# Designs tried in a protein design run: peptides against a protein of PDB entry 5ONS. Part 42

Target 1, 181 residues: chain A of PDB entry 5ONS
Amino acid sequence: MFKKFDEKENVSNCIQLKTSVIKGIKNQLIEQFPGIEPWLNQIMPKKDPVKIVRCHEHIEILTVNGELLFFRQREGPFYPTLRLLHKYPFILPHQQVDKGAIKFVLSGANIMCPGLTSPGAKLYPAAVDTIVAIMAEGKQHALCVGVMKMSAEDIEKVNKGIGIENIHYLNDGLWHMKTYK

## One batch from the design tools (peptide; aimed at target 1 Q42 R83 K87)

Design b2_p24_8_s3 (made by RFdiffusion4, then SolubleMPNN; from b2_p24_8, 12 letters changed)
Fold by OpenDDE base, seed 4:
Structure b2_p24_8_s3 (fold): chain B 181 residues (1-181), chain A 24 residues (1-24)
Amino acid sequence: as target 1 above (181 residues)
Amino acid sequence: TKEADELAEEGKKEREKYLEELKK
């Protein structure tokens, strides 16, 4: 989603959200990520305005105090940014790739099934279309946010093709955006 | 929270390691 993303070229505008809209978004976030509910007031304090950075390709980024928190495309599901996920790693279920896959993931490549079934990988139960944090062997912080293109069961059985789509990864265009006020 | 801040700092260090690995 952000492989060729550049803040100067791909950001259209920024709007401050009304209270009612913020409430709706918070409810959506709790629905998508039930574990976030106790933390949501810390992540999005009531006293702080919530803004949406509108980008090309129908991408929207939720920001509070300049911090990029979540993003979505075409009013689809919200994804946490890696920066938020590093503070709150429990927001997403995890999958782990082996050490050899790190270089490819950081180039924006999708995660192939063998990278999830190798000895250094850890594959956890997950259904198709589940948003997941991609962890790496020997690392504590996620290097990528992805979407399951196959169930964990099918990844193990078939062990061929794209297992997880790479949506957002370290050092991509969104990562380099850092903050937006 | 202090925990979130600590995780953020650890993340920063780990990100640097990721970038170093990418350059290899």
Scores: peptide ipSAE 0.308, ipTM 0.843, DockQ to the pose 0.103
OpenDDE base, seeds 1, 2, 3, 5: peptide ipSAE 0.047, 0.031, 0.049, 0.034; ipTM 0.664, 0.624, 0.635, 0.639; seed 5 fails the geometry check

Design b2_p24_8_s4 (made by RFdiffusion4, then SolubleMPNN; from b2_p24_8, 14 letters changed)
Fold by OpenDDE base, seed 3:
Structure b2_p24_8_s4 (fold): chain B 181 residues (1-181), chain A 24 residues (1-24)
Amino acid sequence: as target 1 above (181 residues)
Amino acid sequence: TEEAEELAKEGEEEIKKAEEEKKK
């Protein structure tokens, strides 16, 4: 989603959200990520304005005090930014790739099934279309945010093709944006 | 976090090394 993203070229505008819209978004976030509920007031304090940064390709980034928290495309599901996920790693279920897959993930490549079934990888139960954090063997922080294109069961059985779509990864355009005020 | 930024830097170095190896 952010392979060719640049803040100067791809940001269109920034809007401040009304209280009613913020409440709706918070409810949606709790529905998508039930584990976030106790932390949501810390992540999005009631006293702080919530903004949406509108980008090209119908990308929207949710921000509070300049911190990039969540993003979505075409009013689809929200994804946490890696910066938020690193602070709150429990927001997403995890999958782990082997050491050899790291360079490919960080180039923005999709995660192939063998990279999830190999020694050093850890594949956890997950349904198709589940948003997941991609961890790496020997690393503590997520490399990317992805979406399961196959169930964990099918990845193990078929072991061929795209297992997880790479949505947002370290050193992509969103990562380099850091903050937006 | 500082650790996450270090991971990102390490990742850039790994990609750069891999690209240099492909050009050889």
Scores: peptide ipSAE 0.254, ipTM 0.757, DockQ to the pose 0.066
OpenDDE base, seeds 1, 2, 4, 5: peptide ipSAE 0.246, 0.204, 0.247, 0.236; ipTM 0.752, 0.720, 0.756, 0.745

## One batch from the design tools (peptide; aimed at target 1 R83 A136 W175)

Design b2_p25_1_s1 (made by RFdiffusion4, then SolubleMPNN; its pose is not in this set)
Fold by OpenDDE base, seed 5:
Structure b2_p25_1_s1 (fold): chain B 181 residues (1-181), chain A 25 residues (1-25)
Amino acid sequence: as target 1 above (181 residues)
Amino acid sequence: DEEKAREEEKKKEEEEQEELDKLMQ
């Protein structure tokens, strides 16, 4: 999603959200990520304005105090940014890739099934379309936010093709935005 | 000149990979 993304070229505008809209977004986030509920007041304090950065390709980025928290495309599901996920790693279920897959994931490549089934990888139960944090073997912070293109069961059984779609990865265009005020 | 350019590019890529490795901890 952000492989060729640049803030100067791909950001259209920024809008401040009304209180009612913020409430709706918070409810949606709790529905998507039930474990986030106790933390939402810390992530999105009531006193702080919430903004949406509108980008090309129908991408919207939710921000608080300039921090990029979540993004979505075409009013689809929200994804946490890697910066938020590093602070709150429990927001997403995890999958772990082997050491050999790291370089490819960091280039924006989709995660192939062998990278999830090989020694050093850890594959956890997850359904198709589940948003997941991609962890690297021996590392503590996620390198990628992805979407399951196959169930964990099918990844293990078939072990061919794209297991997880790479949505956002370290050092992509979204990562480089850092903040937006 | 081409060999030097390739070495500089390789060094830059290695430094970038090291920085990314540190970000993952």
Scores: peptide ipSAE 0.431, ipTM 0.793, DockQ to the pose 0.133
OpenDDE base, seeds 1, 2, 3, 4: peptide ipSAE 0.424, 0.423, 0.423, 0.429; ipTM 0.786, 0.785, 0.787, 0.790

Design b2_p25_1_s4 (made by RFdiffusion4, then SolubleMPNN; its pose is not in this set)
Fold by OpenDDE base, seed 3:
Structure b2_p25_1_s4 (fold): chain B 181 residues (1-181), chain A 25 residues (1-25)
Amino acid sequence: as target 1 above (181 residues)
Amino acid sequence: DEEEKKEKEKEEEEKEQEELEKLMK
């Protein structure tokens, strides 16, 4: 999503959200990520304005106090930013890639099934279309946010093709934004 | 020269990779 993204070229505008819209978004976030509910008042304090940064390709980035929290495309599901996910690693279910896959994931490549079934990888039960945190072998912080293109069961059985779509990765255009006020 | 440029690009890539490795902890 952010492989060719630049803040100067791809940001269109920023809007401050009304209280009613913020409430709706909070409910959607709890529905998508039930484990976030106890933390949502810390992540999105009631006193702090919530903004949407509107970007090209119908990308919207949810921000609080300049921190980039979540993003979506075309009113699809919300994805946590890697910066938020590093603070709250439990927001997403995890998958672990082997050491050999790291360089490819950091280039914005999709995760191939062999990178999830190798001895250095860890494949956990997940359905198709599940948003997942991609972990690296021997590392504690996620390097990527992805979407399961196959179930974990099918990744193991078929062991060929794209297992997980790369949506957001360390050092992409969204990562480089850091903050937006 | 072209060799110096290539060495500098490699050093920048290695440094960037090391910084990313630190971010993953």
Scores: peptide ipSAE 0.356, ipTM 0.742, DockQ to the pose 0.105
OpenDDE base, seeds 1, 2, 4, 5: peptide ipSAE 0.129, 0.289, 0.051, 0.039; ipTM 0.637, 0.699, 0.543, 0.492

Design b2_p25_2 (made by RFdiffusion4)
Pose (drawn by RFdiffusion4):
Structure b2_p25_2 (pose): chain A 181 residues (1-181), chain P 25 residues (1-25)
Amino acid sequence: as target 1 above (181 residues)
Amino acid sequence: EFYDGTATEEELEEADRLYEEALED
């Protein structure tokens, strides 16, 4: 989603949200990520203004104190930014690719099933369309936010094709935009 | 370009460097 994204060519503007809208977004975040509920007062303090950074192709980025928290396209599901996920790794279920796939996902490639079924990889049960944190064999921190395109069971069996769609990866355009200011 | 589930030792070392570099600010 952000492979060729930068602030100059992609950010149209930034709108501060009213209280009515903030509550609605928080509710959606709760529905989508149940375990995030105890942490929202910390992530989105009552005191701080909440802004949406509007981007081309109807991408929205939710910001608090200039920190990028979540993003979505159209009115689709919210995804945590990798920076928020690094602070709260439990927000998402995990999938671990084998170390050989690290180079490819850091270059923006989708995750193929061999990257999840090979030794060094760890594949956990997941239904299709689940938003997952991509972990790497031998690495402590997540490197990609993905969406299951095939269920985990199908990935084990079919073992060919895109297993996980690469949505956001380390040092993509979104990662480079450390803060909005 | 896609990954097929294979890698040499030199490619794994490169992947490690790239990963660590990606964490730098």

Design b2_p25_2_s1 (made by RFdiffusion4, then SolubleMPNN; from b2_p25_2, 7 letters changed)
Fold by OpenDDE base, seed 1:
Structure b2_p25_2_s1 (fold): chain B 181 residues (1-181), chain A 25 residues (1-25)
Amino acid sequence: as target 1 above (181 residues)
Amino acid sequence: MEWDGTATEEELEEADKLFEESLLD
C-alpha cells in the first residue's frame, strides 16, 4: 500500500473529526481489536483532537497529536501503523517469519508460505483476511502489518504461494512519515 | 522477489542490519 508512497506527493489534506465521528471510529476499533479497549483512552485521549490525513488512492490515516495511529483504504478495515503496534504489540495476532524472509518483507514483497513454515518461523492459527503483525525470528519488533491470504491451516498444507499480503512494512512510505500535524 | 527458504550467512547479516537500521529511522 505504501511502497511508492511519499508524504509530499500523496497527501491531499487533513481534517479534524467531530466528536460523534470519533466515537464511531473508537467503537469500530474496539470491534476490530478487542484487546485495545483498555488502552484506547491512552492512545486517543478525549482531550486531544483526532484528525484524518487524506491521501491519494483513497487512503486515510488516523492521527492524534501528530502521531499516526491507524490507516485504511476505501473505507475498509483499519490497520494499525507499525509505530503504534510497536508500542502496543498485542493489538494484532502475530505470525513469525524466518530470518531469510526479512529482506523480502522489507522490500514490500508478499510473504510466501515457506517463510512461515520453515525453521525459525512460527505460524499461529488464523483465518483468511485476518490482519496480523509479522514478527521476525529473533526480533522483538514487528516488521510488517499484513493480511492472511490463506488460513494458517492451508499455509501448512499447501506450503506454496502467497500466505500473507504485505500491507505496511518497516521503511516504507508510511513509516517515513513519522508524524503529521 | 520471493523467498524460497534459502539464504547465505551474508544475506542474513545484511537483513539483520537492514532491520535494525530501519527501526532507527
Scores: peptide ipSAE 0.560, ipTM 0.912, DockQ to the pose 0.837
OpenDDE base, seeds 2, 3, 4, 5: peptide ipSAE 0.520, 0.524, 0.544, 0.540; ipTM 0.907, 0.908, 0.911, 0.910

Design b2_p25_2_s2 (made by RFdiffusion4, then SolubleMPNN; from b2_p25_2, 7 letters changed)
Fold by OpenDDE base, seed 1:
Structure b2_p25_2_s2 (fold): chain B 181 residues (1-181), chain A 25 residues (1-25)
Amino acid sequence: as target 1 above (181 residues)
Amino acid sequence: ESWDGTATEEELKEADELFEKSLED
């Protein structure tokens, strides 16, 4: 989603959200990520305005005090940014790739099944279309936010093709935005 | 690019360095 993304070229505008809209978004976030509920007031304090950064290709980024929290495309599901995920790693279920897969993930490539079934990888139960945090063997910080294109069960059985779609990764265009006020 | 489950020691070293540098940015 952000492989060819540049803040200077791809950001259109920024709007401040109304209270009613913020409430709706918070409810949606809790529905998508139940584990976030106890932390939501810390992530999105009531006293702080919530903004949406509108980008090309129907991408929207949810921000508070310049911090990039979540993003979505075409009014689809929200994804946490890696920067938020690093602070709250429990927001998403995890999958772990082996060390050899790091190079490819950080190039924006989709995660192939062998990178999830090889020694050093850890594949946890997950259904198709589940948004997941991609961890790397021996690392504490997620390197990618992805979407399961196969169930964990099918990844193990088939062990061929795209297991997880790469949505957001370290060093992509969103990562380099850092903040937006 | 796609990961086929095979990497050299040098490739692993480069990936590790890339990861750490990316995290610092």
Scores: peptide ipSAE 0.621, ipTM 0.922, DockQ to the pose 0.839
OpenDDE base, seeds 2, 3, 4, 5: peptide ipSAE 0.606, 0.598, 0.609, 0.606; ipTM 0.919, 0.918, 0.919, 0.919

Design b2_p25_2_s3 (made by RFdiffusion4, then SolubleMPNN; from b2_p25_2 with E1M F2E Y3W R17K A22S E24K)
Fold by OpenDDE base, seed 3:
Structure b2_p25_2_s3 (fold): chain B 181 residues (1-181), chain A 25 residues (1-25)
Amino acid sequence: as target 1 above (181 residues)
Amino acid sequence: MEWDGTATEEELEEADKLYEESLKD
């Protein structure tokens, strides 16, 4: 989603959200990520304005005080940014790739099934379409946010094709955007 | 290119460096 993203070229505008819209978004975030509820007032304090940065390709980034929190495309589900996920790693269920897969993930490549069943990888139960944090063997911080294209069960059984779609990864255009006020 | 499940020690060292550098602002 952000492989060729550049703030100067791909941001269209920024709007400040009304209170009612913010409440709706918070409810949606709790629905998507139930574990975030106790932390939501810390992540999105009531006193702070919430903004949407509108980008090309129908991408929207949710921001508070310039901090990039969540993003979505075409009004689909919200994804946490890696910067937020590093602060709250429990927001997403995890999957782990082996260390050798790091350079491929950080090039924006999708994660193939064998990369999730190899030694050093760890595959946890997850349904298709689940948004997941991609961890690497021996590393503390997620290097990628992805979407399960197959269930964990099917990844183990079929073990070929795209297991997880790479949505956002370290050092991509969103990562380098850092802040937006 | 796809990950084939094999890596040299040098490649793993490069992966560590790539990861750490990518975490920087």
Scores: peptide ipSAE 0.637, ipTM 0.920, DockQ to the pose 0.749
OpenDDE base, seeds 1, 2, 4, 5: peptide ipSAE 0.623, 0.627, 0.620, 0.628; ipTM 0.920, 0.921, 0.921, 0.922

Design b2_p25_2_s4 (made by RFdiffusion4, then SolubleMPNN; from b2_p25_2, 7 letters changed)
Fold by OpenDDE base, seed 1:
Formats: C-alpha cells, sequence, structure tokens
Structure b2_p25_2_s4 (fold): chain B 181 residues (1-181), chain A 25 residues (1-25)
C-alpha cells in the first residue's frame, strides 16, 4: 500500500473529525481489536483532536497530535501503523517469519508460505483475512503489518504461494512519514 | 518474494543490519 508512497506527493488534505465521528471510529476499533479498549483513552485522549489525513488512492490515516495511529483504504478495515504497534504490540495477533525472509518483507514483498513454515518461523492459528503483525526471528519489533491470504492451517498444508499480503512494512512511505500535524 | 528457505550467513547479517537501521529511522 505504501511501497511508492511519498508524503509530499500523495497527501491531499487533513480534516479534523467531529465528536460523533470519533465515537464511531473508536467503536469500530474496539470491534476490530478488542484488546485495545482499555488503552484507547491513552492512545486517543478525549481532550485531543482527532484528524484524518486524506491521501491518494483513497487512503486515510487517523492521527492524534500528529501521531499516525491507524490507516485504511476505501473505508475498509483499519490497520495500525507500525509505530503504534511498536508501542502496543498486543493490538494484533502475531506471525513470525524466519531471518531469511526479512530482506524480502522489507522490500515490500508478500510473505510466501515457506517463510512461515521454515525453521525459525512461527505460525499461529489465524483465519483468512485476519490482520496480523509480522515478527522476525530474534526481533522484538514487528517489521510488517499484513493480511492472512490463507488460513494458518492451509499455509501449513499447502506450503506454497502467498500466505500473507504485505500491507505496511518498516522503511516504507508510511514509516518515513513519521508525524503529520 | 523469491525466498526459498535458504540464506548465507552474509545474507542474514545484511538483513539484520537492514532491520536495525530501518527501525532507527
Amino acid sequence: as target 1 above (181 residues)
Amino acid sequence: ESWDGTATEEELAEADKLFEESLKD
């Protein structure tokens, strides 16, 4: 989603959200990520305005005090940014790739099944279309936010093709955006 | 992705460096 993204060229405008819209978004976030509920007041304090940064290709980034929190495309599901996920690693279920897959993931490549079943990888139960944090062997910080294109069971059984779609990764255009006020 | 499950120690070291440098940005 952000492989060729540049803040200077791809951001259109920024809109401050109304209270009612913020409430709706918070409810949606709790529905998508139940574990985030106790932390939402810390992540999105009531006293702080919430903004949406509108980008090309129907991408929207949810921000508070310039911090990039979540993003979505075409009003689909929200994804946490890696920067938020690093602060709250429990927001997403995890999958782990082996060390050899790191350079491919950081180039924006989708995660292939062998990278999830090989020694050093860890594959946890997850249904297709689940948004997941991609961890790397021996690392504590997620390197990618992805979407399961196959269930964990099918990844183990078939063990070929795209297991997880790469949505957002370290050093992509969104990562380099850092803040937006 | 062209990952076939095999990597040299040099490739792994480069990947580690890339990861850590990316995280610091």
Scores: peptide ipSAE 0.611, ipTM 0.919, DockQ to the pose 0.765
OpenDDE base, seeds 2, 3, 4, 5: peptide ipSAE 0.603, 0.597, 0.597, 0.575; ipTM 0.919, 0.917, 0.918, 0.916

Design b2_p25_3_s1 (made by RFdiffusion4, then SolubleMPNN; its pose is not in this set)
Fold by OpenDDE base, seed 2:
Structure b2_p25_3_s1 (fold): chain B 181 residues (1-181), chain A 25 residues (1-25)
Amino acid sequence: as target 1 above (181 residues)
Amino acid sequence: KKKEEEERKKEREEADEEAEKILAE
């Protein structure tokens, strides 16, 4: 999503959200990520304005106090930014790729099934379309935010093709957007 | 609340440090 993304070239505008819209978004976030509920007031304090940075390709980035929190495309599901995920690593279920897959993940490649079933990888139960944190062998923090294209069960059985779609990864265009006010 | 916020901030700082190392590999 952000492989060719540049803040200067791909940001269109920034809008401040109305209270009613913010409430709707918060409810959606809790529905998508039940584990975030206790933290949502800390992540999005009531006193702080919530903004959406509108980008090309119908990408929207939710921000509070310049911090990039979540993003979505075409009114689809919200994804946490890696920076938020690093702060709250428990808001997503994890999958772990082997050491050899790191290079490919950081190039923006989708995660292939063998990278999730090989020695050094750890595959946890997850359904199709689950948004997941991509961990790596020997690393402590997420490298990527992805979405399951196959269930964990099918990844193990089929062990071929795209297991997880790479949505956002370290050193992509979104990662380089440290803050936006 | 303040203590927890500091812990979360520290977690992100550690992640940033690791990211820099990973990207330098």
Scores: peptide ipSAE 0.691, ipTM 0.950, DockQ to the pose 0.069
OpenDDE base, seeds 1, 3, 4, 5: peptide ipSAE 0.577, 0.603, 0.595, 0.582; ipTM 0.889, 0.882, 0.875, 0.868

Design b2_p25_3_s2 (made by RFdiffusion4, then SolubleMPNN; its pose is not in this set)
Fold by OpenDDE base, seed 5:
Structure b2_p25_3_s2 (fold): chain B 181 residues (1-181), chain A 25 residues (1-25)
Amino acid sequence: as target 1 above (181 residues)
Amino acid sequence: DEEEEKERKEEIEEADKEGEEILEE
């Protein structure tokens, strides 16, 4: 999603959200990520304005105090930014790729099934369309935010094709954006 | 609250450090 993203070229505008809209978004976030509820007031304090940065290709980034928190495309599901995920590593279920897959993930490539079933990888139960944190063998922090394109069960059984779609990865265009005020 | 914020800050710092190491490989 952000392989060719550049803040200067791909950001269109920024809008401040009304209280009612913020309420709706918070409810949606809790629905998508039930485990985030206890932390949501810390992530999005009531006293702080919430903004949406509108980008090309129908990408929207939710921000508070310049911090990039979540993003979505075409009004689809919200994804946490890697920066938020690093701050709150427990908000997504994890999947772990082997060492050999790391360089490909960091190039924006989708995660192939063998990279999730090989020695050094760890595959946890997850349904199709689950948003997951991609961990790397021997590393403690997420390298990527992805979406399950196959269930964990099918990844193990079929072990061929795209297991997880790479949505946002370390050092991509969104990562480099850092803040927006 | 302050302790929690400290923990979150430390987590970010560790993540950034690890990330730089990975990107340099």
Scores: peptide ipSAE 0.543, ipTM 0.913, DockQ to the pose 0.069
OpenDDE base, seeds 1, 2, 3, 4: peptide ipSAE 0.505, 0.542, 0.529, 0.517; ipTM 0.900, 0.913, 0.909, 0.906

Design b2_p25_3_s3 (made by RFdiffusion4, then SolubleMPNN; its pose is not in this set)
Fold by OpenDDE base, seed 5:
Structure b2_p25_3_s3 (fold): chain B 181 residues (1-181), chain A 25 residues (1-25)
Amino acid sequence: as target 1 above (181 residues)
Amino acid sequence: EEEEEKKREEEKEEADKEAEKILAE
């Protein structure tokens, strides 16, 4: 999503949200990520304005106090940014790739099944379309936010093809954006 | 709440350090 993204070229505008819209977004976030509910007031304090940065390709980034929190494309599901995920590593279920897969993940490549079933990888139960944090062997923090394209069960059984789609990864255009005030 | 926020910021800082290290490889 952000492989060719640049803040200077791809940001269109920024809007401040009304209270009613913010409430709707918070409810949506809780629906998508039930475990985030206890943290949502800390992530999005009531006193702080919430903004949406509108980008090309129908990308929207939710921000509070310049911090990039969540993003979506074409009004689809919200994804946490890696920066938010690093602050709250428990808001997504995890999957772990082996060491050999790291360079591919950081190039924006999708995660292939063998990278999730090999020694050093850890595959946890997850359904198709689950948004997951991609961890790596020997690393403590997420490298990528992805979406399960196969269930964990099918990844183990089939062990071929794309297991997880790479959505946002370290050193992509969103990572480099850092803040937006 | 302030203590927890501090912990979350520290976690983020450690993540940033690790990310820089990973990207330097």
Scores: peptide ipSAE 0.714, ipTM 0.955, DockQ to the pose 0.068
OpenDDE base, seeds 1, 2, 3, 4: peptide ipSAE 0.604, 0.706, 0.198, 0.713; ipTM 0.902, 0.953, 0.635, 0.954

Design b2_p25_3_s4 (made by RFdiffusion4, then SolubleMPNN; its pose is not in this set)
Fold by OpenDDE base, seed 3:
Structure b2_p25_3_s4 (fold): chain B 181 residues (1-181), chain A 25 residues (1-25)
Amino acid sequence: as target 1 above (181 residues)
Amino acid sequence: SKEEEEKRKKEKEEADKEAEEILAE
C-alpha cells in the first residue's frame, strides 16, 4: 500500500473529524481489535482532536497530535501503523517469518507460505482476512502489518503461494512519514 | 496513567532502535 508512497507527493489534505465521527471510528476500532478497548482512551484522548490525512489512492490516515495511528484504503478495514503497533504490540495477533524472509518483507513483497512454515518461523492459528503483525525470527518487534490471504491451516497444508499480503512494512513510505501535524 | 504511558514510550523507543538495527543489516 505504501511501497511508492511519499508524504510530499501523495498527501492531498487533512481534515479534523467531528465528535460523532470519532465516536463511530472508535467503535469500529474496538470491533476490529477488541484488545484495544482498554487502551483507546490513552491512544485517542478525548481532549485531543482527531484528524484524517487524505492521501492518493483513497488512503486515509487517522492521526492524533500528529501521531499516525491507523490507516485504511477505500473505506475498508483500519490497520494500525507500525509505530502504533510498536507501542501496543498486543493489539494484533502475530505471525513470525524466518530470518531469510526479512529482506523480502522489507522490500514490500508478500509473504509466501514457506516463509511461515520453515524452521525459525512460527505460524499461529488465524483465519483468512485477519490483520496480523509480522514478526521475525530473532527480532522482538513487528516488521510489517499484513493480512492473511490463507488460513494458518491452509498455509501449513498447501505451503505454496501467498500466505500473507504485505500491507505496511518498516522503511516504506508510511514509516518514513513519522508524523503529520 | 503516567506509568502506563512511560511503558508504552519505552516500548516504542526499543522498537525504533531495533528497527534501525534491522534496516542496517
Scores: peptide ipSAE 0.687, ipTM 0.953, DockQ to the pose 0.069
OpenDDE base, seeds 1, 2, 4, 5: peptide ipSAE 0.686, 0.682, 0.593, 0.550; ipTM 0.954, 0.952, 0.887, 0.888

Design b2_p25_4 (made by RFdiffusion4)
Pose (drawn by RFdiffusion4):
Structure b2_p25_4 (pose): chain A 181 residues (1-181), chain P 25 residues (1-25)
Amino acid sequence: as target 1 above (181 residues)
Amino acid sequence: DMEHFNEPATEEDLKWREENNEKFE
């Protein structure tokens, strides 16, 4: 989603949200990520203004104190930014690719099933369309936010094709936009 | 950033990842 994304060519503007809208978004975040509920007062303090950074192709980025928290396209599901995920790694279920796939996902490639079924990888049960945190064999921190395109059981069996769609990865355009200011 | 990313995972991290996934089942 952000492979060729930068602030100059992709950010149209930034709108501060009213209280009515903030509560609605928080509710959607709760529905989508149940375990995030106890942490929202910390992530989105009552005191701080909440802004949506509007981007080309109907991408929205939710910001608080200039920190990028979540993003979505159209009115689709919210995804946590990798920076928010690094602070709260439990927000998402995990999938671990083998170390050989690291170079490919850092270049924006989708995750193929061999990257999840090979030794060094760890594949956990997941239904299709689940938003997952991609972990790497031997690495402590997540490197990609993905969406299951095949269920985990199908990935074990079919073992060919895109297993996980690469949505956001370390040092993509979104990662480079450390703050909005 | 790459330096932070290259921090090694521990056995406890791996155990924690599996247990965290059980919460989403």

Design b2_p25_4_s1 (made by RFdiffusion4, then SolubleMPNN; from b2_p25_4, 7 letters changed)
Fold by OpenDDE base, seed 2:
Structure b2_p25_4_s1 (fold): chain B 181 residues (1-181), chain A 25 residues (1-25)
Amino acid sequence: as target 1 above (181 residues)
Amino acid sequence: DMEFFNEPATEEDYKQMAENNKKFL
């Protein structure tokens, strides 16, 4: 989603959201990520304005105090930014790729099934379309936010093709967009 | 940015990953 993204070229505008819209978004976030509910007032304090940075390709980035928190495309599901996920790693279920997959993930490549079934990988139960944090063998912090394109069961059985779609990864255009006020 | 990423995972990190994943089952 952000492989060719540049803040200067791809940001269209920024709007401050109305309270009613913020409430709706918070409810959606809790529905998507139930574990975030106790933390949501810390992540999105009631006193702080919530903004949407509107980008090309119908991408919207939710921000508070300049911090990029979540993003979505075309009114689809919200994804946490890696920066937020690093602070709250429990927001998403995890999958772990092996060391060999790191280079490809960091180039924006989708995660192939063998990278999730190899000895250095750890594949956890997850349904198709689940948003997941991609961890790497021997690394503490998530390197990617992805979407299961196959269930974990099917990844193990088929072990071929795209297991997880790469949505947002370290050093992509969103990562380099550190803050926006 | 890559220095941050290169911080090695501990055994506790892997344990927490497993525990976190249980919350989503």
Scores: peptide ipSAE 0.044, ipTM 0.626, DockQ to the pose 0.927
OpenDDE base, seeds 1, 3, 4, 5: peptide ipSAE 0.035, 0.032, 0.033, 0.031; ipTM 0.633, 0.667, 0.573, 0.579

